# Ledger of designs, part 115: peptides against a protein of PDB entry 5FRP

Target 1, 225 residues: chain A of PDB entry 5FRP
Amino acid sequence: VEWTESIPQIIATREDISKELNQALAKTFIDSDPRVRRTSVMIFNKVPVTEIWKNITNKAIYTSLLHLAREKHKEVRELCINTMAKFYSNSLNEIERTYQNKEIWEIIDTIPSTLYNLYYINDLNINEQVDSVIFEYLLPFEPDNDKRVHRLLTVLSHFDKKAFTSFFAFNARQIKISFAISKYIDFSKFLNNQESMSSSQGPIVMNKYNQTLQWLASGLSDSTK

## One batch from the design tools (peptide; made by RFdiffusion4, then SolubleMPNN)

Design b2_p20_3_s3
Fold by OpenDDE base, seed 2:
Structure b2_p20_3_s3 (fold): chain B 225 residues (1-225), chain A 20 residues (1-20)
Amino acid sequence: as target 1 above (225 residues)
Amino acid sequence: MNTTERKKAIEELKKLEEEA
């Protein structure tokens, strides 16, 4: 009898604790101290995705996480970008879409668009990071064609107009980079051949080689900045 | 967030990390 009477109180207490926890977390994501914000983001890296979806029910937390992608503090921003991309991928792989979690999914489904919109900041460091997380988490290599296409369609299905524009620009840039790398290799092979270097084409290829290197280097961020 | 609330929130975050 006493045990049965305690169960409703325990359930009520647990719900209250869960609510309090969610309220506390929501505050930590917007704290003025970057260290507190960093710690908040790290929860998404340390806690399994299934437990996050179960215990973090406050929409404001997820919205705040996405907002930190534009954080002024570089370290927090970089951590957030990696975290949200990974969390998106893990959610797609491990979390079923239900009626109960629909509202959270509506936020999570905007992560790809949020990331692609970072290209408009026109910062080389941010661009490189976004490039990296796209290949690692958003659109990873998948040998199964059907799975690959399905993932692509999922990512694109919630794009805004700006994200689509960035997506096409990204792909166009990747093609250009790939072509430039291919040419760099060809020029390098040519220049490593003594007979070719002594030819009338030697100086011309050397010039093209240098131009290609300069172009490739111009797209890379300085690791010291 | 006041100092007391911040400390409490950090403690709750640590607890969540330990339970995972």
Scores: peptide ipSAE 0.029, ipTM 0.664, DockQ to the pose 0.014
Fold by OpenDDE base, seed 3:
Structure b2_p20_3_s3 (fold): chain B 225 residues (1-225), chain A 20 residues (1-20)
Amino acid sequence: as target 1 above (225 residues)
Amino acid sequence: MNTTERKKAIEELKKLEEEA
């Protein structure tokens, strides 16, 4: 009897603890100390996605997470971009859409747009990171055509106009890069053949090879910066 | 956020990390 009477108090206390925790977390995401913000983001990496959805119910936390993608502190920003992309992918795979979690899903569904909009910052490091998380988490390789199309449609369904523009620009760039890599390989094969290298075409191909390398390199961030 | 509230929040975050 006493145990049964204590359960509602424990549940109420836990709910209160959960509420207090959510309120505390919401504050830590906007803390002035980047170390505190970093630690807050790391929760999304350390805690299973199912437990996050269960225990983190404050919308402000998710909104703040998304906002950190534009954080001035480089380390926090980079961590946030990876974290939110991974969290999006895991959520799509593991979390069902219900009436209860609808409002959180409305925020999470904006992650793709949030990421694609980062291209407008015109920062090479950010661009490379966004490219990486797109291939790793947003639009991963999927051999099943139906699953691949479904994922693509899911990602696109919540795009704003700017995200669509970035999406098309991204794809166009990837095609160009792929073509350049193909040419690089062909030129490399040609130059590795001594007979071909000694031919009248040798110097021409060498020049094209160097131009291709320079073009490919120009799209990469300077590791020294 | 006052210093006391901040410390409590950090401690709670650490506990969550340890339980996970």
Scores: peptide ipSAE 0.023, ipTM 0.636, DockQ to the pose 0.014
Fold by OpenDDE base, seed 5:
Structure b2_p20_3_s3 (fold): chain B 225 residues (1-225), chain A 20 residues (1-20)
Amino acid sequence: as target 1 above (225 residues)
Amino acid sequence: MNTTERKKAIEELKKLEEEA
């Protein structure tokens, strides 16, 4: 009897605490201090995805998280990009779509578009980071064809027009990079052979090698910036 | 957000991290 009587109070108290927590968290994500914003983002890294979905019910928090991907503070932005990509992947793997969480899913489903749209900033550091999180979290290597296709279709199903354009551009770029790397290796092997270097093709291959290196290097961000 | 509210929010965040 006492236990049953305590349950409504506990539930009510927990709900109230949860509501207050959500309200407080919503404010921290938009705080003027980047340290506060950073700490807020770190919640998504430290707390299991299932617990986040259970306890963070304020839509504004998720919306704010996505907005931080474009914030000016580099460290917070970078953290946010990694965090939201990982959170998306974990959510797809661990969270069931229900009527109750539909509104949150509507936000989370925009993460791929949000990330792909970052390419339009035309920043090499951002581009490299987005490339990385795509391979790691959004479209990871999956040997099972059905699972891979399902993931791909899920990601693409919520793309805006800009994200689609970026997606195709990304893939085209990756193909070119792969080809360039392959050629670089071939040229390197050729140039490592003295007989080949002394041939009439030696200077031609050397030139192509240098061009390939220059092209590859031009696509890399400055790690010091 | 004022300093007091910020401190409270940070404390709540820490609690959430500890429960995880």
Scores: peptide ipSAE 0.031, ipTM 0.666, DockQ to the pose 0.014
Fold by OpenDDE base, seed 4:
Structure b2_p20_3_s3 (fold): chain B 225 residues (1-225), chain A 20 residues (1-20)
Amino acid sequence: as target 1 above (225 residues)
Amino acid sequence: MNTTERKKAIEELKKLEEEA
C-alpha cells in the first residue's frame, strides 16, 4: 500500500520511469489486497494524463485498469469506472495519436465499449455509475456541434456489437426517462393547482403521478445498500 | 503479489527516489 501511494509523486517528478517500476506497478493492479488495487487506480487520478502516457509504457497496466471495472470489490470497481472514463476523456483532449503510442491507444479506445458492456451485469448501482460517467466524460455536454459529433463518432467507432446494442438501449431508456420526468412535472403542476385537484380529473392525475413516481424510483439504486 | 516481489518493488522505488 505505502509503496503504491508513493508512485504518483515519483511519476510526477521523474522524466524517466524505469521498466522495472512499470513491471512492479503492473503487479499492484492485480494484487490480492483491494487497497493495493485501489491505490494503483488512484495513480491515474493523481498524475496528469500527459505524464501517465509518457511514463506508463507497460500495456498490462492499462489492460488491468480496464479489467478492474468488473472488480468484485465495490469501492475499487467504482473508482476504476470513474477513473477510466475520465482518463479516456483527458486522453482524447490532450494526447496526440502517434506511432509510438498506437498500441496504448488501441487499449484506451476500448474504454467506451468496456463501460457500455457493464450494463449487461444488470446491477442498478453499476448502471447508474455508467450513466453518470457517460454524461460526464464520454459524451459530455459540448456546445460546439462539430466537436460534439466528432466525440460521438470517436466513441462509437470502437464499439463491439454488445456495446453498440447497449448504446441504443441506453438512449431509448433516456428518452423514456425524459418523457416520464416531463409527465411528472406536468402532473405536479396540475396537482399544485387547487381547482384542478378538486376537479373530476384530480384523482386520475394523482394516480398517474404516483405511477410515474414509482416508475422513476424503480430505476434508481438504493443509496443505502 | 508475494512478499518477496513487494520487497523488490519497494527496493527499486527507493533506488529511484534516491536517484531523483
Scores: peptide ipSAE 0.024, ipTM 0.524, DockQ to the pose 0.010; fails the geometry check

Design b2_p20_4_s1 (from b2_p20_4, 15 letters changed)
Fold by OpenDDE base, seed 5:
Structure b2_p20_4_s1 (fold): chain B 225 residues (1-225), chain A 20 residues (1-20)
Amino acid sequence: as target 1 above (225 residues)
Amino acid sequence: SLKELLDLLHQGNNYRNLIK
């Protein structure tokens, strides 16, 4: 009978620890030191998604995580973008939607919109990173059609108008890139053939090849910056 | 684990205290 009386204290202690943890983490996400903010983001990378959802119950923490996508500090921003995309994907795969976690899901469901809205910054480095996380985490390759469609619908279901616009622009760009790459390959094959290069079309194809390369290069961030 | 979370938080707090 005596062990039953200790259970509430243990539960209370765990609740207290959880409360303190949430309060502390809420502060560290908005700390003036980028190292502290970085460490806060790393929690979401290092701790299993199930444990995050269980122990981090303050919605302000998740909101703060999403805000760091626009962080001035490059390293923190880049880490945050990767982290939130991965966390979104893991959450979709591993976390059930319940009444208790509804408020957190309402925030997490905005991650795709948050990421697509980063295209409006018009920064090539950010754009490349967003492209990467979209393919890796948001809309990964899925051979199962039903799963792929379900994921797509999930991602789109919480888009704002800006996110939709970015989504369409992104897709249009990807199609153009794919086409340009295909042309680049074709032109390269043509130019690597000596007989073709000696033909009347040789100079024309060379020009098109150069134009294609310039176009492709213009869409890539300078790796030196 | 909760321990890992706490350890990371402590690391963050330690950085904060080093700058004060």
Scores: peptide ipSAE 0.045, ipTM 0.686, DockQ to the pose 0.016
Fold by OpenDDE base, seed 3:
Structure b2_p20_4_s1 (fold): chain B 225 residues (1-225), chain A 20 residues (1-20)
Amino acid sequence: as target 1 above (225 residues)
Amino acid sequence: SLKELLDLLHQGNNYRNLIK
């Protein structure tokens, strides 16, 4: 009997702790020290998604997380982009939409638009990272057609006009890359044949091969920078 | 500190698993 009476006090204490936690975390996300901001983002990577949704109820924290995707500090920005993409995917898979979490979902549903809008910065490193997180977290490989279409519709349903434009541009680029890779493979096969290399077509194919490689390489960020 | 906050979150999860 006595332990049952302590349960409400424990719950109340947990609510108080939750409020203080949310207030403290809201401050650390906007701290001037990038190390503090980095550690704040890492909470979303270390804590299960279900526990994040349960304990982090201040919408300002989620808004601040999304804002860090455009911050100047490279390491924090890169971490944030990966974290928010993963968090979006995990939330879609594990979190039910309820009346109580509606306001948070309204923010989380903007993550795809936030990511696609990063293409307008026109930075090669950012573009490569956004490409990566799209394939890994936003639109992952799914063999089931119904699930794949449902995920796609979910992602697109909250796009702004700019995100739609970026989406179409991204897809067009992927088609071009795929075509270039196919050509690269064909040229490589041709050049691996000694008889073909000695033919009158050998120099022509070699030139096309080099052009294709140069085009593919120009789309990649310099890994040395 | 953020470390204390993380420790509190981990402790809270451990307590929930012990009561189940």
Scores: peptide ipSAE 0.035, ipTM 0.641, DockQ to the pose 0.014; fails the geometry check
Fold by OpenDDE base, seed 2:
Structure b2_p20_4_s1 (fold): chain B 225 residues (1-225), chain A 20 residues (1-20)
Amino acid sequence: as target 1 above (225 residues)
Amino acid sequence: SLKELLDLLHQGNNYRNLIK
């Protein structure tokens, strides 16, 4: 009899802990100290996605996470971008859509749009990071055609107009990069052949090689910054 | 675990209190 009376208190304590946790997290995500904000983001990296969805029920926390993608503090921003992309992918794979979690899903479904909108900042470091998380988490390589198409449609289904424009620009850039790399390889092979290098085309191909290399390099962030 | 989440929150709060 005494054991059964303790169960409601334990459940109530868990609810109280959950409420306190949500209130505390809501504050820490908007704290003035970047270290506190960083620690808040790290929770989403260290705790399993299923436990996050179970225990973090305040939608304001998720909204605050998404806002940190445009954080002024570089380290916090970079961490947030990686975290939100990974969290999105894990949520798609592990969390069912229910009536109870609908409001949270409405926020999480905007993560792809939020990420693609970062291209408008025109920062090379941000662009490279967004490129990376797209290939790693948003649109990963999937050998199954149906799964790949389904993931693509899911990602696109909540895009705003700006995200669509950014998506098309991204894809166009990737095609151009791929073509430039192919040319770079062809030019390199040509220049490594002694007979070809000694031909009248040798200097012309060398110039094209240098132009291609300069173009490719211009799209890379300065590793020193 | 929820405990790990709480521990991380406590660590964050401790950092906040150390700066204040």
Scores: peptide ipSAE 0.037, ipTM 0.681, DockQ to the pose 0.016
Fold by OpenDDE base, seed 1:
Structure b2_p20_4_s1 (fold): chain B 225 residues (1-225), chain A 20 residues (1-20)
Amino acid sequence: as target 1 above (225 residues)
Amino acid sequence: SLKELLDLLHQGNNYRNLIK
């Protein structure tokens, strides 16, 4: 009987610890020091997704995480973008949707929209990063058609109008890139043939090849920046 | 783990206190 009376105190202590933890973490996410904010984001990378969902119950923390995707500090922003995309993917795979976690899911379900909205910043580095996390975490390669479609529908179901626009623009760009790469390959094959290069078409193909390369290069961020 | 979460929070708080 006496051990049963200690359980509420332990539970209460756990609740108190959880409350204090959530309050402390909520503050660290909005700290003026980017190192503190970085450390806060790293929690979502180091702690298993199941433990995050269990212990971080303050909605403000998740909202703050999403806001850091537009932060001025480059390192924190980049870390946040990768972290939130990964966290989204892991959550979809490992966290069941329940009545109790509904409010957190409402925030997490906005991650795809949040990421696609970053394209409107029109920064090449951000665009490349968003492209990367889309293919790695949001819409990963899935050989099962049903699973792939289900994931796609899940991602799209919470898009705002701006995210949809970005999504279509992204896809159109990818098609163009794919086409350009295909042309690059064809032109390269043509130019590698000495007979073809010596033909009247040689200079024309060379010009098209150069144009294709310039176009492809213009879409790449300067790796030195 | 919860411990890892706490450790990270403590690290963050320590950084904050060092800059004050």
Scores: peptide ipSAE 0.043, ipTM 0.684, DockQ to the pose 0.016

Design b2_p20_4_s2 (from b2_p20_4, 15 letters changed)
Fold by OpenDDE base, seed 1:
Structure b2_p20_4_s2 (fold): chain B 225 residues (1-225), chain A 20 residues (1-20)
Amino acid sequence: as target 1 above (225 residues)
Amino acid sequence: ELKELLDRLHEGHRQLQLIK
């Protein structure tokens, strides 16, 4: 743990990290101690993306980072998912594609697929986190339409078949959620009107309101768990 | 179509966050 905690400073200060250091770092990602794995992931959060690309050249490190997205340890997994999504976004924004870094980009370009494939685990907490990182890092809000489309195409260009399927399912779900929220708002407005509530439609709308709420709630993870 | 899709996705997410 202590050794791994020193790595961010080393990467920040040294221009050339030895092959040996890269190999040692790669081992920390598969360490049996979740604290070590956590600290390893944190390197990607503490070190600027440009310095990571410059100094971390061992493919195994990037591959291992992606594997931690399916980590059994919840804290490490959650950290990894956020970290890899952010790292992907930062890489797209700050790192040029060159012949020298092509092999690393081949791995990094699979991050969107890796994330979308997490939906197949069918865990509500994971789903919620993936939803969040998609909108925060993969497909962030961008007022420039051309940039938005370009980002989307970039994300999709490296999808595997499963990721595409997941993408479409996700989109369909989001549309349904949006529609449900719209109905919820309409029902709420109706129910707040005393005249409307006293009408023959009052009980019907109340029932629909409750059904809508139940449906929305069923798709949300328990924040206490 | 892609622009519209993105708009719908972001709006849905935004709305969901407001009710959470």
Scores: peptide ipSAE 0.211, ipTM 0.809, DockQ to the pose 0.537
Fold by OpenDDE base, seed 4:
Order: C-alpha cells, then structure tokens, then sequence
Structure b2_p20_4_s2 (fold): chain B 225 residues (1-225), chain A 20 residues (1-20)
C-alpha cells in the first residue's frame, strides 16, 4: 500500500519510469488486498492523463484497470468504473493518436464497451453508476452539436455486439423514464388542483399517479445499500 | 436524429436526477 501511494509522486517527477516500475505497478492491480487495488486505481485519478500516457507503457496495467470494473469488492469496483470513464474522456480530449500509443488506444477505446457490458450483470447499483458515468464522461453535455455527434460516433465505433444491444436497451429505458417523469409531473399538477381532484377523473389520475411512482421507484437503487 | 437522441437522453437523465 505505501509503495503504491508513492507512485503518483514518482510519475509526476520523473519523465521516464523504469520498465521494472511498470511491472511492479501492474502487479498491484491484481493484488489480493483490496486496499492495494484501490490505491492503484487512484493513480489514474491523481496523475494528469498526459503523464499517465507518457509514463505508464505497460499494456497490462490498462487491461487490469478495465478488468476491475467487474471486481467483487464494491468500493474498488465503483472507484474503477468512475476512474476508467473519466480517464477515457480525458484521453479523448487531451491525447493525440500516434503510432507509438496505438496499442494503448486499442485498449482505451474498449472502455465504452466495457461499461455498457456491465448492464448484463443486472445489478441496480452498477446500472445506476454506469448511467451516471455515461452522461458525465462518455457522452457529456456539449453545446457544440458537431462535437456531441463526433463523440457519440467515437463511442459507438468500438462497440462490440453486446455493447450495442445494451446501448439500445439503455436508450429505450431512458426514453421510458423521461416519459414517465413527464406523466408524473402532469399527474402531480392535476392532483394539486382541488377542482380537478373533485372531478370524476380524480380517482383515475390518482391511480395512474401511483402506478407511475411505483414504476419509477422500481428502477432506482436503494440508497441504503 | 443522433442529436435528438442525445438531447432526449440528457433530458431524461437530468429529470431523473431531480427526482432522486
């Protein structure tokens, strides 16, 4: 743990880290101690993306990072999912594609697929986190429409078949959620009007309101878990 | 079509965050 905690400083101060250091770092990602794995993932958060690309040249490190998205340890997994999504976004924004970094890009370009494939685990907490990182890092809000479309196409260009299926399912779900929320708002407005509540439609709308709430709630993770 | 999709997705996400 202590050794791994020193790595960000080393990367920040040295232009070239040794092959041996890269090999040692690679081992920390598969360490039996979750604390070590966590600390290893944190390197990607503490070190600027440009320095990571420059100094971390061992492909196994990037592959191992992606693998931790399916980690059994909840804290490590959650950290990894956020980290890899952010790293992907930062890489797209700050790292040019060159001949020298092509092999690393081949790994990084699979991050969107890796994330979308997590939906197949069918865990509500994981789903919620993946939903969040998609909008925060993969498909962030961008006022420039051309940039938005370009980003989307970049994300989709490296999808495997399963990721595409998950993408379409996700989109369909989001549309349904949006529609349900719209209905919820309409029903709420109706029910807040005393004249409307006293009408023959009052009980009907109340029933629809409750059904909508139940549906929305069923798709949300329990914040207590 | 892709722009509209993205707009819908972002709006849905925004709305969902407001109700949580």
Amino acid sequence: as target 1 above (225 residues)
Amino acid sequence: ELKELLDRLHEGHRQLQLIK
Scores: peptide ipSAE 0.211, ipTM 0.810, DockQ to the pose 0.528
Fold by OpenDDE base, seed 3:
Structure b2_p20_4_s2 (fold): chain B 225 residues (1-225), chain A 20 residues (1-20)
Amino acid sequence: as target 1 above (225 residues)
Amino acid sequence: ELKELLDRLHEGHRQLQLIK
């Protein structure tokens, strides 16, 4: 743990990282101690993306990072999912594609697929997290339409078949959620009006309101877990 | 079409965050 905690400082102070250090770092990502794995993931959060690309040259590190998205340890997994999504976004924004970094990009370009494939685990907590990182990092809001489309095409261009399927399912779900929320708002307004509630439609709208709420709630993770 | 899709997705997400 202590050794791994020193890595961000080493990266910050050195012009390059030796092959041996990269190999040692790669081992920390598969360490039996989740604290070590966590600390390793945190390197990607503590060190600027440009310095990571410059100094972390062992492909195994990036591959191992992606594998931690399916980590059994919840905290490490959650950290990894956020980290890899953010790292992907930062890389797209700040790192040029060159011949020298091509092999690393081949791994990084699979991050969207890796994330979308997590939906197949059918875990509500994971689903919510993936939903969050999609909008925060993969497909962030961008006022420039051309940039938004370009980002989307970039994300899609490296999808595997399963990721595409998940993408369409996700989109369909989000549209449905948006529609449900719209209905919820309309029903809420209706129910807040005493005259409307006293009408023949009152009970009908109340029922629809409850159904809408139930549907929305069913998509939320249990906060107790 | 893709622009509209992205707009709808972001709006849906935004709305969902407001009700959580």
Scores: peptide ipSAE 0.216, ipTM 0.813, DockQ to the pose 0.528
Fold by OpenDDE base, seed 5:
Structure b2_p20_4_s2 (fold): chain B 225 residues (1-225), chain A 20 residues (1-20)
Amino acid sequence: as target 1 above (225 residues)
Amino acid sequence: ELKELLDRLHEGHRQLQLIK
């Protein structure tokens, strides 16, 4: 743990990180101690993306990072999912594609697929986190339409078949959620009117309101878990 | 079509965050 905690400072000093150091770092991502794995992931959060690309050249580190998205340890997994999504976004924004870094980009370009494939685990907490990182890092809000479309195309260009299927399912779900929220608002307005509630439609709307709430709640993770 | 899709997705996400 202590050794891994020193790595961000070493990378920040722009010293030539030896091949041996890269190999040693790669081993920390597969360490049996979740604290070591966590600390390793945190390197990607503490070090600027440009310095990571410059100094971390061992492909095994990046592949291991992506593998931690399916980690059994909840805290490590959650950290990894956020970290890899952010790293992907930062890389797209700040790192130029060159011949020298092509092999690393081949790995990084699979991050969107890796994330969308997490939906197949069918865990509500994971789903919620993936939803969050999609909008925060993969497909962030961008007022420039050309940039926004370009980002989307970049994300989709490296999808595997499963990721595409997940993408369409996700989109369909989001549209349904939006529609349900709209209905919720309308029903709430209706129920707040005493005259409307006293009408023949009162009980019907109340039922629909409850159904809508139940549906919305079923798609949300328990924040207490 | 892609622009419209993205707009709908972001709007849906925004609305969901308001209810949470």
Scores: peptide ipSAE 0.213, ipTM 0.811, DockQ to the pose 0.534

